# Peptides against a protein of PDB entry 2QAS, part 26

Target 1, 120 residues: chain A of PDB entry 2QAS
Amino acid sequence: PPEDLMQYEAMAQDALRGVVKAALKKAAAPGGLPEPHHLYITFKTKAAGVSGPQDLLSKYPDEMTIVLQHQYWDLAPGETFFSVTLKFGGQPKRLSVPYAALTRFYDPSVQFALQFSAPE

## One batch from the design tools (peptide; made by RFdiffusion4, then SolubleMPNN)

Design b1_p12_8_s3 (from b1_p12_8, 6 letters changed)
Fold by OpenDDE base, seed 5:
Structure b1_p12_8_s3 (fold): chain B 120 residues (1-120), chain A 12 residues (1-12)
Amino acid sequence: as target 1 above (120 residues)
Amino acid sequence: APPADADSLFKP
């Protein structure tokens, strides 16, 4: 097959990552996501830029999925990464995840799903 | 208050 010098697949993936960023920005807005929308976000825990409690990340050497529905605080969707506070074992934990580390995005309320290639 | 999302809905 002919070589794609335009790298369309990469551009498409990048555009789709923008969807996640936009969705998170909506989630971070006053009032949060419109019910019943909620987000399942999966990411590579060892990807560059991922930051969080070592004890938590150690439990998930490859990937982990967080849920943003009712119990999330201080969601801050930046241009290259987002940070959010979630409770694990009843304790609030701060996570910082680059969009490039994402592997899956899902909103079960409307069955909208996206998958991404992320660092190994 | 609803249960913690991470504690109740978190998946590997």
Scores: peptide ipSAE 0.047, ipTM 0.690, DockQ to the pose 0.430
Fold by OpenDDE base, seed 1:
Structure b1_p12_8_s3 (fold): chain B 120 residues (1-120), chain A 12 residues (1-12)
Amino acid sequence: as target 1 above (120 residues)
Amino acid sequence: APPADADSLFKP
């Protein structure tokens, strides 16, 4: 088959990453997500641009799944990454995650799921 | 639903 110099598959994947960004922007808006929507986000913890407490990231050397539902604060969805404060064992911690680091996105309320390939 | 690693799963 002919070589795809446009890389349409990658473009489509990037568009799907845009869904995550858009969803997070909705979550960050006044009032948050409309119930019952909530978001499971999985990412590679060693991907470039991922930042957070060393102890936490060391505990999850490959992937981490966070949920935005009942306890999250200061969600800031930027154009290339988002940051959010979450509690782990009762302790608030700030995470910064590039959209490029994502491997899974899931909203159980409507069973909407996305999967991505992400560099480590 | 996949397992989550943050407390946000639970109502405070």
Scores: peptide ipSAE 0.262, ipTM 0.833, DockQ to the pose 0.173
Fold by OpenDDE base, seed 3:
Structure b1_p12_8_s3 (fold): chain B 120 residues (1-120), chain A 12 residues (1-12)
Amino acid sequence: as target 1 above (120 residues)
Amino acid sequence: APPADADSLFKP
């Protein structure tokens, strides 16, 4: 098969990461996500730019899945990463996750799913 | 898919 020098698959992956960014921006808008939409976000915890409490990240040495539904605060979706405060066992933790670190995005309410390759 | 691990899954 001919060699793809345009790297179309990588371009498509980047475009799909843009979907996640856009969804998070909607989630961060006043009023939050329209019910029943909620977001499952999976990312590589050792990827460059991932930041959070060491104790938490140590519990998830490969991937971690967070959910934005009932208990999240101060969602801040930037252009290259987002940050959010979530509770784990009742303790609030601040996470910062580059979009490039994502491996999965899922909204169960409409069964919308995306998968990504992520650098570590 | 891995299980979700945030308390956000649950209503307070």
Scores: peptide ipSAE 0.266, ipTM 0.862, DockQ to the pose 0.163
Fold by OpenDDE base, seed 2:
Structure b1_p12_8_s3 (fold): chain B 120 residues (1-120), chain A 12 residues (1-12)
Amino acid sequence: as target 1 above (120 residues)
Amino acid sequence: APPADADSLFKP
């Protein structure tokens, strides 16, 4: 097949990452997400720009799936990454995740799913 | 969907 010099697949992936960013901005707005919407976000923990407590990231050497539903705080969706405070085993942890690190996005309430290829 | 790793899945 012809060589795609436009790299359309990559552009499409980036556009869809924008959907995640927009969804998180809605989640961060006053009142949070409209019920029953909630977000499952999966990302590569070793991807560039991912940051959080060392003990937590060590526990999840490949991927983590976080849920934004009942217990999350200080959600801050930036232009290239978002940060959020979540509890793990009752302990609050701050995570910072670039959108480029995402591998899955899912809202079970409407069965909306996205999958991404993320570099290690 | 893959299982969640955070407590946010559960009501407080």
Scores: peptide ipSAE 0.199, ipTM 0.813, DockQ to the pose 0.170

Design b1_p12_8_s4 (from b1_p12_8, 4 letters changed)
Fold by OpenDDE base, seed 4:
Structure b1_p12_8_s4 (fold): chain B 120 residues (1-120), chain A 12 residues (1-12)
Amino acid sequence: as target 1 above (120 residues)
Amino acid sequence: APPPDADSLFAP
């Protein structure tokens, strides 16, 4: 088959990452997500730009999933990454995750799911 | 306090 020098598949993937960014921006707006919407976000913990507690990232050396539903604070969805404070073991921890590190996005309330190819 | 999330951490 002909070579795709435009890399359309990659462009499409990037566009879909935009859905996650947009969803997080809605979540960060006043009032948060409209119930019962909530988000499960999976990402590669060793991807460039990922930052968080060393012990947490060490526990999940490949991938981890966070949930944004009832207990999340200071969600800051930037243009290239988002940061959020979540409780782990009752302690608030700050995570910063580039959208490029994402591998899965899921909203159980409407069974909306996306999968992505992340850096290995 | 807000309702607890079922689980805040998952790994494959």
Scores: peptide ipSAE 0.044, ipTM 0.668, DockQ to the pose 0.467
Fold by OpenDDE base, seed 3:
Structure b1_p12_8_s4 (fold): chain B 120 residues (1-120), chain A 12 residues (1-12)
Amino acid sequence: as target 1 above (120 residues)
Amino acid sequence: APPPDADSLFAP
Protein backbone atom coordinates (compact mmCIF):
# COMPACT_ATOMS: atom_id res chain seq x y z
CA PRO B 1 0.00 0.00 0.00
CA PRO B 2 1.13 3.57 -0.63
CA GLU B 3 2.89 5.54 2.09
CA ASP B 4 0.95 8.21 3.94
CA LEU B 5 3.30 11.14 3.65
CA MET B 6 0.65 13.45 5.09
CA GLN B 7 0.67 11.57 8.42
CA TYR B 8 -3.10 11.66 8.69
CA GLU B 9 -3.17 9.20 11.58
CA ALA B 10 -0.99 11.47 13.69
CA MET B 11 -3.14 14.45 12.78
CA ALA B 12 -6.25 12.56 13.85
CA GLN B 13 -4.71 11.54 17.16
CA ASP B 14 -3.70 15.11 17.83
CA ALA B 15 -7.21 16.27 17.07
CA LEU B 16 -8.62 13.72 19.49
CA ARG B 17 -6.34 15.01 22.24
CA GLY B 18 -7.92 18.35 21.45
CA VAL B 19 -11.27 16.88 22.42
CA VAL B 20 -9.94 16.19 25.91
CA LYS B 21 -8.59 19.71 26.19
CA ALA B 22 -11.90 21.15 25.09
CA ALA B 23 -13.80 18.96 27.54
CA LEU B 24 -11.59 20.08 30.41
CA LYS B 25 -12.09 23.70 29.45
CA LYS B 26 -15.83 23.13 29.66
CA ALA B 27 -15.31 21.50 33.05
CA ALA B 28 -13.32 24.50 34.27
CA ALA B 29 -16.04 26.97 33.34
CA PRO B 30 -18.21 28.45 36.10
CA GLY B 31 -20.64 25.87 37.36
CA GLY B 32 -18.42 22.96 36.40
CA LEU B 33 -19.47 19.99 34.34
CA PRO B 34 -23.12 19.77 33.42
CA GLU B 35 -24.76 16.94 35.32
CA PRO B 36 -24.45 14.01 34.95
CA HIS B 37 -21.18 14.33 33.05
CA HIS B 38 -17.97 13.38 34.83
CA LEU B 39 -14.53 12.50 33.53
CA TYR B 40 -12.14 9.61 34.01
CA ILE B 41 -8.67 10.58 32.85
CA THR B 42 -5.80 8.09 32.70
CA PHE B 43 -2.21 9.09 32.08
CA LYS B 44 1.33 7.77 32.22
CA THR B 45 2.83 8.95 35.49
CA LYS B 46 6.39 8.80 34.18
CA ALA B 47 5.69 10.76 31.01
CA ALA B 48 7.67 13.92 30.42
CA GLY B 49 6.02 16.95 31.94
CA VAL B 50 3.92 15.10 34.50
CA SER B 51 4.28 16.85 37.83
CA GLY B 52 3.00 16.03 41.29
CA PRO B 53 4.00 14.84 44.75
CA GLN B 54 6.81 12.31 44.51
CA ASP B 55 5.25 10.01 47.08
CA LEU B 56 1.97 9.98 45.19
CA LEU B 57 3.48 9.31 41.79
CA SER B 58 5.65 6.58 43.29
CA LYS B 59 2.51 4.68 44.23
CA TYR B 60 1.46 4.71 40.58
CA PRO B 61 4.57 3.65 38.67
CA ASP B 62 2.86 3.21 35.30
CA GLU B 63 -0.55 4.83 35.02
CA MET B 64 -3.10 6.42 37.26
CA THR B 65 -6.68 7.47 36.73
CA ILE B 66 -8.19 10.60 38.16
CA VAL B 67 -11.90 11.28 38.30
CA LEU B 68 -13.35 14.73 37.95
CA GLN B 69 -16.70 14.42 39.64
CA HIS B 70 -17.05 15.30 43.32
CA GLN B 71 -13.71 16.31 44.80
CA TYR B 72 -11.56 18.43 42.53
CA TRP B 73 -10.48 22.05 42.76
CA ASP B 74 -8.78 24.76 40.72
CA LEU B 75 -8.94 22.95 37.40
CA ALA B 76 -6.71 24.88 35.03
CA PRO B 77 -6.70 23.54 31.47
CA GLY B 78 -3.80 25.09 29.61
CA GLU B 79 -2.87 24.70 25.98
CA THR B 80 -0.34 21.90 26.45
CA PHE B 81 -1.20 20.62 29.94
CA PHE B 82 -3.84 20.87 32.62
CA SER B 83 -3.49 21.11 36.37
CA VAL B 84 -5.94 20.19 39.09
CA THR B 85 -6.11 19.75 42.84
CA LEU B 86 -7.39 16.42 44.13
CA LYS B 87 -7.51 14.81 47.54
CA PHE B 88 -5.43 11.71 48.20
CA GLY B 89 -5.74 10.23 51.64
CA GLY B 90 -7.58 13.34 52.67
CA GLN B 91 -4.75 15.62 51.61
CA PRO B 92 -5.00 18.02 48.68
CA LYS B 93 -2.41 17.40 45.98
CA ARG B 94 -1.70 19.40 42.85
CA LEU B 95 -1.20 17.46 39.62
CA SER B 96 0.02 18.80 36.31
CA VAL B 97 -0.53 16.54 33.31
CA PRO B 98 0.41 17.20 29.69
CA TYR B 99 -2.24 16.14 27.22
CA ALA B 100 0.47 14.12 25.50
CA ALA B 101 0.68 11.90 28.60
CA LEU B 102 -2.94 10.79 28.38
CA THR B 103 -3.80 7.20 27.57
CA ARG B 104 -7.54 7.12 28.25
CA PHE B 105 -10.45 9.50 28.49
CA TYR B 106 -13.92 8.38 29.51
CA ASP B 107 -17.24 9.98 30.34
CA PRO B 108 -19.48 7.24 31.76
CA SER B 109 -22.60 9.36 31.56
CA VAL B 110 -22.68 9.05 27.79
CA GLN B 111 -20.21 6.19 27.42
CA PHE B 112 -17.80 8.34 25.44
CA ALA B 113 -14.30 6.88 25.37
CA LEU B 114 -10.97 7.75 23.78
CA GLN B 115 -7.66 5.92 23.86
CA PHE B 116 -4.21 7.27 23.13
CA SER B 117 -0.62 6.12 22.87
CA ALA B 118 1.47 8.15 25.29
CA PRO B 119 5.24 8.57 25.53
CA GLU B 120 7.11 7.29 28.58
CA ALA A 1 -9.24 2.55 50.61
CA PRO A 2 -8.94 4.25 47.22
CA PRO A 3 -9.70 7.95 47.04
CA PRO A 4 -13.09 8.71 45.52
CA ASP A 5 -11.81 10.84 42.65
CA ALA A 6 -8.46 9.21 41.91
CA ASP A 7 -7.29 5.62 41.59
CA SER A 8 -5.76 3.07 39.28
CA LEU A 9 -9.03 2.37 37.54
CA PHE A 10 -9.91 0.91 34.19
CA ALA A 11 -12.38 2.84 32.11
CA PRO A 12 -13.78 1.22 28.96
Scores: peptide ipSAE 0.041, ipTM 0.658, DockQ to the pose 0.204
Fold by OpenDDE base, seed 2:
Structure b1_p12_8_s4 (fold): chain B 120 residues (1-120), chain A 12 residues (1-12)
Amino acid sequence: as target 1 above (120 residues)
Amino acid sequence: APPPDADSLFAP
């Protein structure tokens, strides 16, 4: 089988990560996501650039899923990462996640799902 | 006010 020097699969994955970025930008806009849309986002907690409470990230050494529905604040989707304030164990925490760390994106309202290969 | 979400953290 010939070698893909164009790395089309990687380019496709990057494009799909762009969908997540765009969705988060919509979520960050005034008024937030239009109901009933909400987002399940799974990421590798040990990926480079992931930032959050050490105790929380240490508790989930592989990956974790966050839910953006009604209880999220100060969502800031940048070009390479997003940050958001969420409640974990009932306590508000700030989390910063590079898009490259994502492994799953899901909107149950329309059953839209994406999966990604993320660095370990 | 919207109903409170369950804890937004899940780890399979």
Scores: peptide ipSAE 0.041, ipTM 0.642, DockQ to the pose 0.501
Fold by OpenDDE base, seed 5:
Structure b1_p12_8_s4 (fold): chain B 120 residues (1-120), chain A 12 residues (1-12)
Amino acid sequence: as target 1 above (120 residues)
Amino acid sequence: APPPDADSLFAP
């Protein structure tokens, strides 16, 4: 096929990343997500800009999935990354994940899913 | 009130 000098796929992917950002902004608003909506977010643990519990990130060197449903705190969806406090092994930990590191977004309540290519 | 999450990590 002919070369796509416009890079439409990349543009579309970036637009779809915007959906995740928007969804997280809704989740961060007072009252949180409307029930029964909740989010499964998968990301590359070694992607640039990812920060979190060293033991956890080391345990999952490729990808991990976090759940935003009933127990998440201080969700802060920025323009390039989001941060959130979650419990791992009963201990609250702060995660910071650039949207560029995402590989999957899923809302089981309505079976809405997105997949992304993340840098290795 | 909704029940607490069993875990914030999902790993198949």
Scores: peptide ipSAE 0.162, ipTM 0.736, DockQ to the pose 0.467

## One batch from the design tools (peptide; made by RFdiffusion4, then SolubleMPNN)

Design b2_p13_1_s1 (from b2_p13_1, 5 letters changed)
Fold by OpenDDE base, seed 4:
Structure b2_p13_1_s1 (fold): chain B 120 residues (1-120), chain A 13 residues (1-13)
Amino acid sequence: as target 1 above (120 residues)
Amino acid sequence: SNSNSYSDTLPPA
């Protein structure tokens, strides 16, 4: 088969990662996500740039999914990564995740899903 | 393998 020197697949993936960034920016706006929208975000915990509580990351050494629904604070969707404070069992924890580390994005309210290839 | 760690959520207010 012909060799794709343009790397279109990678470009498409990056474009779709932009959807996640845009969605998070909406979530970070005053009032948060419009009901009933909420986000399930899955990422590789060992990917470069991922940071968070040791206990949490150790518990999920490969991949973990977080949910942004109602309880999320200080959501900061930057250009290359986002950070957010979530409560796990009532305890607030801060995570920082590069968009490049994402493997799945899902909004069950409208059954919108995206999948990505992320570096280990 | 994948793991799920769901942050606390509330039912529709």
Scores: peptide ipSAE 0.384, ipTM 0.803, DockQ to the pose 0.127
Fold by OpenDDE base, seed 5:
Structure b2_p13_1_s1 (fold): chain B 120 residues (1-120), chain A 13 residues (1-13)
Amino acid sequence: as target 1 above (120 residues)
Amino acid sequence: SNSNSYSDTLPPA
């Protein structure tokens, strides 16, 4: 098959990653996500730029899914990554995740799902 | 294979 020198697949994924960024910006706005919207975000824990508690990341060496619903603080959706404070069993933990590290995005309230390929 | 670590989702008390 012909070689795609335009990298269309990558372009498409980047465009879709923009949806996640936009969604998180909405979530970061005053009042948070409009109910009943909530987000399941899956990402590669060892992807470049991923930062968080060592114990948490080591527990999930491949990928993990976090949920943004009701309890999330200081959500900061930047241009290339977002950071957020979440509670796990009552313990607050700060995570920083590049959009490029995402593998899945899901909003159960409207059954909206996206899948991505993430770098190792 | 994916691993899940769900943050607390219950509404604040």
Scores: peptide ipSAE 0.374, ipTM 0.805, DockQ to the pose 0.119
Fold by OpenDDE base, seed 2:
Structure b2_p13_1_s1 (fold): chain B 120 residues (1-120), chain A 13 residues (1-13)
Amino acid sequence: as target 1 above (120 residues)
Amino acid sequence: SNSNSYSDTLPPA
C-alpha cells in the first residue's frame, strides 16, 4: 500500500483526544455535567506525565479507569493534561493525566465510546 | 491491559 506521508491516523487520534478535553471542560464548569452524563476514562498508569499517589499507581501498574460521576473535585482540564481529585475506598487522591496517556473514553448515558492507541 | 480500578461514584448525600 502507498505510504501515508500525511499521517492521517495520527491527526485523527489527536482530534479525538480533543473530544475528551472538551468533555472534561464541560465537566469542570459550574454545576458539572448535565445528568445523566458521566465519564469513564481509561489511561496507562506508566505513561509519561502521569502523576498520582505511589500506592495507587503501584497497585495498578498497567492501566486504570476512573469515573467522573458524583464524586470528583477540583477538575482542572488543561491543554495537554487534566488533574482531578477522586476517592478510592473513601480516600481522596489527586491524579494528573496527560491526554496522550488515554486508551479509552466512554459516556454510558449515550453509549459514546472512543479508543486510543497509547505508548506502552 | 486488564488491571483496572474504579473511583467511588456514590451519589451526593
Scores: peptide ipSAE 0.381, ipTM 0.810, DockQ to the pose 0.111
Fold by OpenDDE base, seed 1:
Structure b2_p13_1_s1 (fold): chain B 120 residues (1-120), chain A 13 residues (1-13)
Amino acid sequence: as target 1 above (120 residues)
Amino acid sequence: SNSNSYSDTLPPA
């Protein structure tokens, strides 16, 4: 097949990553997400720009899924990455995740799912 | 298949 020099698929994925960014901005607004919406976000833990506690990232060297429902604090959705404080086993952890690191986005309340290709 | 961890989702105290 011909080489796609326009990289349309990458552009489409970038547009869809924008959906995640927009959703997180809604989640960060006063009052949080409108009930019953909540977000499952899966990302590559070794992707460039991902940061968090070494013990957590070492425990999940490939991917991990965070849930934004009820217990999340200081959600800061930037233009290229978001950061959030979450609890794991009761322990608060700060994560910073570039949107480019995402592999899955899911809102069970409306069964809305997106999948992405992310770097290792 | 990869095993994923979820953050805690219990309602606030």
Scores: peptide ipSAE 0.208, ipTM 0.736, DockQ to the pose 0.119

Design b2_p13_1_s2 (from b2_p13_1, 5 letters changed)
Fold by OpenDDE base, seed 4:
Structure b2_p13_1_s2 (fold): chain B 120 residues (1-120), chain A 13 residues (1-13)
Amino acid sequence: as target 1 above (120 residues)
Amino acid sequence: SSSNSYSDTLPPA
């Protein structure tokens, strides 16, 4: 096949990452997500820019999935990354995740799913 | 894929 010098596939994936960003911005707005919408977000824990508690990241050296439903605070969806406070076993923990680190996005309420390629 | 963690999702009291 001919060489794609425009890198359209990468552009398309970035556009789809924009869907995640937009969804998180809706989640961060007053009132949160409209029920029954909630978000499952999977990301590579060792990707550049990912930050969080050592114990949590060490426990999941490859990737992990977080759920934004009811128990999430201070959700801050930036332009290149989002940060959020979640509870794991009752303990609050702050995570910062670049959109580029995402591997999967899912809203089970409407069965909307997206998959992405991320650094290994 | 390898290891997944799920944050707490209980509704507010």
Scores: peptide ipSAE 0.393, ipTM 0.810, DockQ to the pose 0.112; fails the geometry check
Fold by OpenDDE base, seed 3:
Structure b2_p13_1_s2 (fold): chain B 120 residues (1-120), chain A 13 residues (1-13)
Amino acid sequence: as target 1 above (120 residues)
Amino acid sequence: SSSNSYSDTLPPA
């Protein structure tokens, strides 16, 4: 097949990352996500712009999945990345994740799933 | 190649 010089697949992937951003903005609004919606977000821990506790990032050197349900605080969905405070084993930890680092998004309540290719 | 690191999800006690 002919070479795609437009890189349409990459453009489509970036557009779909916008769905995650929009979902997080809804989650950050007053009242949070409407019950029973909750979000599973998977990202490459070594991707550029990822920031978080060293112990957590070292434990998961490739990618990790976080869940936004009930226990999440100070969710700040920016235009290029989001930050959020989550508890892991009862310990609060702050994560900052660029949307470009995402590899999976899932809302079990409606079985909505997205997969992404992310740069290292 | 995925590592599950689910944050706490239990509702407030």
Scores: peptide ipSAE 0.383, ipTM 0.807, DockQ to the pose 0.120
Fold by OpenDDE base, seed 2:
Structure b2_p13_1_s2 (fold): chain B 120 residues (1-120), chain A 13 residues (1-13)
Amino acid sequence: as target 1 above (120 residues)
Amino acid sequence: SSSNSYSDTLPPA
């Protein structure tokens, strides 16, 4: 097939990552997401820019999924990454995740799903 | 592969 010098697939991926950013900004607004919307976010834990507690990241060396529903605090959706405080087994932990590290986004309430290719 | 870890999602008390 002809060589795609425009790199349309990469453009599309970046545009769709913008959907995640926009959704998180809505989640961060006062009152949070309108029920029953909630977000499943999957990301590569070793991707550049990912940061969090060493014990948590060591436990999930490849990929992990977090859920933004009811128990999330200080959600800060930046332009290139978001940070959020979540509880795991009752213990609060702060994560920082670049949008480029994402591999999956899902809102079960309306069955909206996005899949992304992320570096290994 | 994936190693799923779901944060706590219980509704507020």
Scores: peptide ipSAE 0.386, ipTM 0.809, DockQ to the pose 0.119
Fold by OpenDDE base, seed 5:
Structure b2_p13_1_s2 (fold): chain B 120 residues (1-120), chain A 13 residues (1-13)
Amino acid sequence: as target 1 above (120 residues)
Amino acid sequence: SSSNSYSDTLPPA
């Protein structure tokens, strides 16, 4: 088959990452997400730019899934990464995750799912 | 695992 010199798949992936960014911006807006929407976000913990507590990242050396539902604070969706405070076992932790590190996005309320290729 | 949730999700007390 002919080679895609335009890299359309990469363009599409970037566009879809934009969906996640937009969704997080809605989640960060006053009032948060409209119920019953909530977000499951999976990312590679060792991807460049990922930062968080050492204990947490060490516990999940490959990837982890966070959930933005009820217990999330100070969600800050930037242009290249988002940061958020979540609780793990009752303890608040701050995470910073580049959109490029994402591997999965899911909103169970409407069964909307996206998958992404992330750095190994 | 991409299917596991690790952060707390219970509604506030």
Scores: peptide ipSAE 0.364, ipTM 0.797, DockQ to the pose 0.107

Design b2_p13_1_s3 (from b2_p13_1, 5 letters changed)
Fold by OpenDDE base, seed 4:
Structure b2_p13_1_s3 (fold): chain B 120 residues (1-120), chain A 13 residues (1-13)
Amino acid sequence: as target 1 above (120 residues)
Amino acid sequence: SSTNSYSDTLPPA
């Protein structure tokens, strides 16, 4: 097959990352996500730009999944990364995750799923 | 298959 010098597949992947960004912006709006929508977000914990508590990142050195449902605060979906406060075992912790670090996005309420390639 | 989650998701009281 001919060589794709436009890198269309990469463009498509980036566009799909935009879906995650848009979904998070909806989640951050007043009132949050419309019920019963909630978000499962998986990301590589060692990817560039990922930041969080040492204890949490040490516990999950490869990747982890966070859930935005009921207990999430100060969700800030930026243009290149989002940050959010979540509770882990009742303890609030702040995470910052670049969209480029994502490996999976899932909304089980409508069974909408996306998968991404992320840095190792 | 299943998806593991690590953050708390209990509904508010």
Scores: peptide ipSAE 0.366, ipTM 0.790, DockQ to the pose 0.104
Fold by OpenDDE base, seed 5:
Formats: sequence, structure tokens, C-alpha cells
Structure b2_p13_1_s3 (fold): chain B 120 residues (1-120), chain A 13 residues (1-13)
Amino acid sequence: as target 1 above (120 residues)
Amino acid sequence: SSTNSYSDTLPPA
């Protein structure tokens, strides 16, 4: 088959990453997400720009899933990455995750799911 | 769902 020199799939994924950004901005707005919406976000822990506690990232060397439901603080959805404070085993951890590092986005309340290919 | 979470999600006490 002919090569896609336009890289349409990548374009589509980049566009859909905008959905995640928009959703996180809604989550960060006053009042948070409307019930019962909550977000499952999976990302590559070794992707460029990902930052967080060494012990946490070392525990999950490939990818991990965080959930924005009830226990999340200081959600800051930037233009290229978002940061958030979550608790892991009761301990607060600050994570910074570029949207480009995402591999999955899921809102189980409406069964809305997105999948992405993230670079190493 | 088919997703696993590693962060705490229980409602605050």
C-alpha cells in the first residue's frame, strides 16, 4: 500500500490529545468535574518531560494509570503538560505529565475512551 | 472497566 506521507494518523492523535487537555481544564475549573465523571489517565513514565517522585516512577518503569476522582489537588493543565497532586498509599505526590506521554484516557461514567501512541 | 489505577481514589474522610 502507498505510504501516508501526510501522517494523518499522527495528526488525528494530536487533535484528540486536545480532548484530554480540554477535559483536564474542565476538571481544574471551580467545582471540578460534574458527577459522576472521573478520569483515568495512563502515561509512559519514561516519556520525555514526565516528572515525579523517583520511587514512584521507578515502581512503574513502563506506564502507570492515575485516576482523577475525589483525591486530586492543584490540577494545573498547561498547554503542553499538566501537573497534579495525587495520593499513593496515602502519601501525596506531585506529577507532571506531558500530553504527548499519554497512552490512554478513559471516563468510565460515559465509557469514553481514547488511545494514543506515546514516544519513549 | 479494563483500566487499573495506582493512585488513591476513595472519597476523603
Scores: peptide ipSAE 0.349, ipTM 0.785, DockQ to the pose 0.098
Fold by OpenDDE base, seed 1:
Structure b2_p13_1_s3 (fold): chain B 120 residues (1-120), chain A 13 residues (1-13)
Amino acid sequence: as target 1 above (120 residues)
Amino acid sequence: SSTNSYSDTLPPA
């Protein structure tokens, strides 16, 4: 097959990652996400730029899914990564996740799902 | 296989 020198698929993936960024920016705005919208975000825990508690990341060495619904604080959606404080078993944890590390995005309220290829 | 972790989602009291 001919070589795609334009790398269209990568461009499309980047555009779709932009959807996640935009959604998180909406979630970070005053009032948060409009009900009943909530977000399931899956990412590779060992991807470059991922930061969080060692115990949490060690427990999930491949990938993990976080849920942004009701209990999320200090959501800061930057241009290349987002950071957020979540509770796991009642314990607050701060995570920093590059959009490039994402493998799945899902909003159950409208059954909107996206899948991505992410580095290991 | 993937290992999934879910943060707490209960609404504020």
Scores: peptide ipSAE 0.375, ipTM 0.802, DockQ to the pose 0.118; fails the geometry check
Fold by OpenDDE base, seed 2:
Structure b2_p13_1_s3 (fold): chain B 120 residues (1-120), chain A 13 residues (1-13)
Amino acid sequence: as target 1 above (120 residues)
Amino acid sequence: SSTNSYSDTLPPA
């Protein structure tokens, strides 16, 4: 096949990452997401820029999925990454995740799913 | 492979 010098696939993925950013900005607004919308977000835990408690990240050395539903606090969706406080087994944890680290995004309420290629 | 961990999602009390 001919060489794609435009790198359209990468452009498309970047555009779709914008969907995640926009969705998180809606989730961060007063009142949160309109029910029954909620977000499953999967990311590579060792990707550059990912930060959080060592015990949590060590437990999930490849990737993990977080759920933004009911129990999420201080959601801060920036331009290149988002941060959020979640509870795991009742314990609050602060995570910071670059959009580039994402591998999956899913809203089961409307069965909207996105997949991304993330660096190893 | 992936290791999925879900944060707590209990409804508001």
Scores: peptide ipSAE 0.372, ipTM 0.803, DockQ to the pose 0.119; fails the geometry check

Design b2_p13_1_s4 (from b2_p13_1, 5 letters changed)
Fold by OpenDDE base, seed 1:
Structure b2_p13_1_s4 (fold): chain B 120 residues (1-120), chain A 13 residues (1-13)
Amino acid sequence: as target 1 above (120 residues)
Amino acid sequence: SNSNSYSDTLPPV
């Protein structure tokens, strides 16, 4: 089959990653997400640019899913990555996740789901 | 409540 030198699929995926970024920016705005919207975000923990506590990343060497609903702090959605504070074992942990590391995005309130190919 | 898969599950504040 012919080669897609335009890489349209990658363009489409990047556009869809933009949906996640936009959603997170809404979540970070004053007042947070409009109820009942909340976000399940799955990402590859070993992807380039992922940052978090060693114990947490070691515990989840492949993927992990975080939920942004009620208990999250200092959500900072940048242009290429977002960071957020969540509690694990009662301790606040800072995660930094590039959008390129995402493999799944889901908002159960409206059953909106996206899936992505992510690097190792 | 928070239904996070890996982080602590906490009730709404």
Scores: peptide ipSAE 0.049, ipTM 0.655, DockQ to the pose 0.104
Fold by OpenDDE base, seed 4:
Structure b2_p13_1_s4 (fold): chain B 120 residues (1-120), chain A 13 residues (1-13)
Amino acid sequence: as target 1 above (120 residues)
Amino acid sequence: SNSNSYSDTLPPV
């Protein structure tokens, strides 16, 4: 098949990552997400730009999923990455995740799902 | 069902 020099698939993926960014910005706004909306976000833990506690990332060397529903703090959705505080083993941990590291986005309340190609 | 086994936001699946 002919080579796609326009890289349309990558452009489409980036556009869909924009949905996640927009959703997180809504979540970070005053009042948070409108109930019952909540977000499952899966990402590659070894992707460039991902940062967090070494012990946590070592425990999950491939992918991990975070849930933004009842227990999350200081959600900061930037233009290229977002950061958020979550509890693991009862301890608050700060994670920073580039949108490019995402592999899955899901809102169970309306069964809305997105899947992404992410760095190995 | 779909859940999160990592964060304390949800119990392990």
Scores: peptide ipSAE 0.055, ipTM 0.689, DockQ to the pose 0.120
Fold by OpenDDE base, seed 5:
Structure b2_p13_1_s4 (fold): chain B 120 residues (1-120), chain A 13 residues (1-13)
Amino acid sequence: as target 1 above (120 residues)
Amino acid sequence: SNSNSYSDTLPPV
């Protein structure tokens, strides 16, 4: 097949990462997500810009999925990354995840799914 | 409640 010199797939993925950003901004707004919407977010833990507790990231060396439904705090969706506090083993942990690190986004309430290619 | 998970490989969505 002919080579895509326009890199349309990358363009499309970048556009769709905007959907995740927008969804997280809605989640961070007063009142949070409208029920029953909730978000499964999967990301590469070793991607550039990913930040979190060393023990947690070491436990998940490739990728991990976080759920934003009832137990998340201080969600701060920026333009290039979002940060959020979640409890792992009962302990609050702060994660910072660039949108470029995302590999999967899913809202089970409406079965909306996105898949991304993230740099390794 | 939330459930956080890990998988080296996930099926396509």
Scores: peptide ipSAE 0.047, ipTM 0.681, DockQ to the pose 0.270
Fold by OpenDDE base, seed 3:
Formats: structure tokens, C-alpha cells, sequence
Structure b2_p13_1_s4 (fold): chain B 120 residues (1-120), chain A 13 residues (1-13)
């Protein structure tokens, strides 16, 4: 097939990452996500820019999934990454995840799913 | 199927 010098597929993926960013911005707004919407976000833990507790990231050397529904705080969706506080074992932990590190996004309430390629 | 492997945010199953 012809060589795509425009890299349309990459453009499309970036656009779809924008959907995640937009969704998180809605989640960060007062009142949070409208019920029954909730988000399952999967990302590569070793991707550049990923930050969090060493013990947590060590436990998940490849990728991990977080859920934004019942217990999340201080969600801050920036332009290139988002950060959020979640509880693990009852202890609050801060995670920072670049959108580029995402591999999957899912909202079970409406069965909306997105899949992305992330750096190894 | 997606699930939260550790966070306490996971809803009751």
C-alpha cells in the first residue's frame, strides 16, 4: 500500500487521546462525573513521565489500571498529563500519568472503549 | 474486562 507521509493514524490517535483528556476534565469539574459514568484507565507504568509511589509502581512493572468512580481526589487534568489521588490499602497516593502513556480507556456505563499504543 | 488491581476505588463486585 502507499506510504502515508502524513501519518494520519498517529494524528487520529492523538485526537483520541484528546477524548480522554476531555473526559478527565469533565471528571475534575465540580460534582465529578455524571452518574453512572466512571472511568477505567490503563497505562504503562514505566513510560516516560509516569510518577507515583515507588512501591506501587514496582508492584506493577508493566501496566496498571485505575478506576475513577467512588474514591478519587484532586484530579488535575493538564495538557500533557493528569494527576490524581487514589487510595491503596487505605493510604492516599498521588499518581501522575502522561496521556501518551495510556493504553486503554473504558467507561463501562456506556461501553465506550479506546485503545492506544504506548511506549515500551 | 478491565479492573483495578490495587486501588480502593474499585466498586463492589
Amino acid sequence: as target 1 above (120 residues)
Amino acid sequence: SNSNSYSDTLPPV
Scores: peptide ipSAE 0.058, ipTM 0.699, DockQ to the pose 0.093

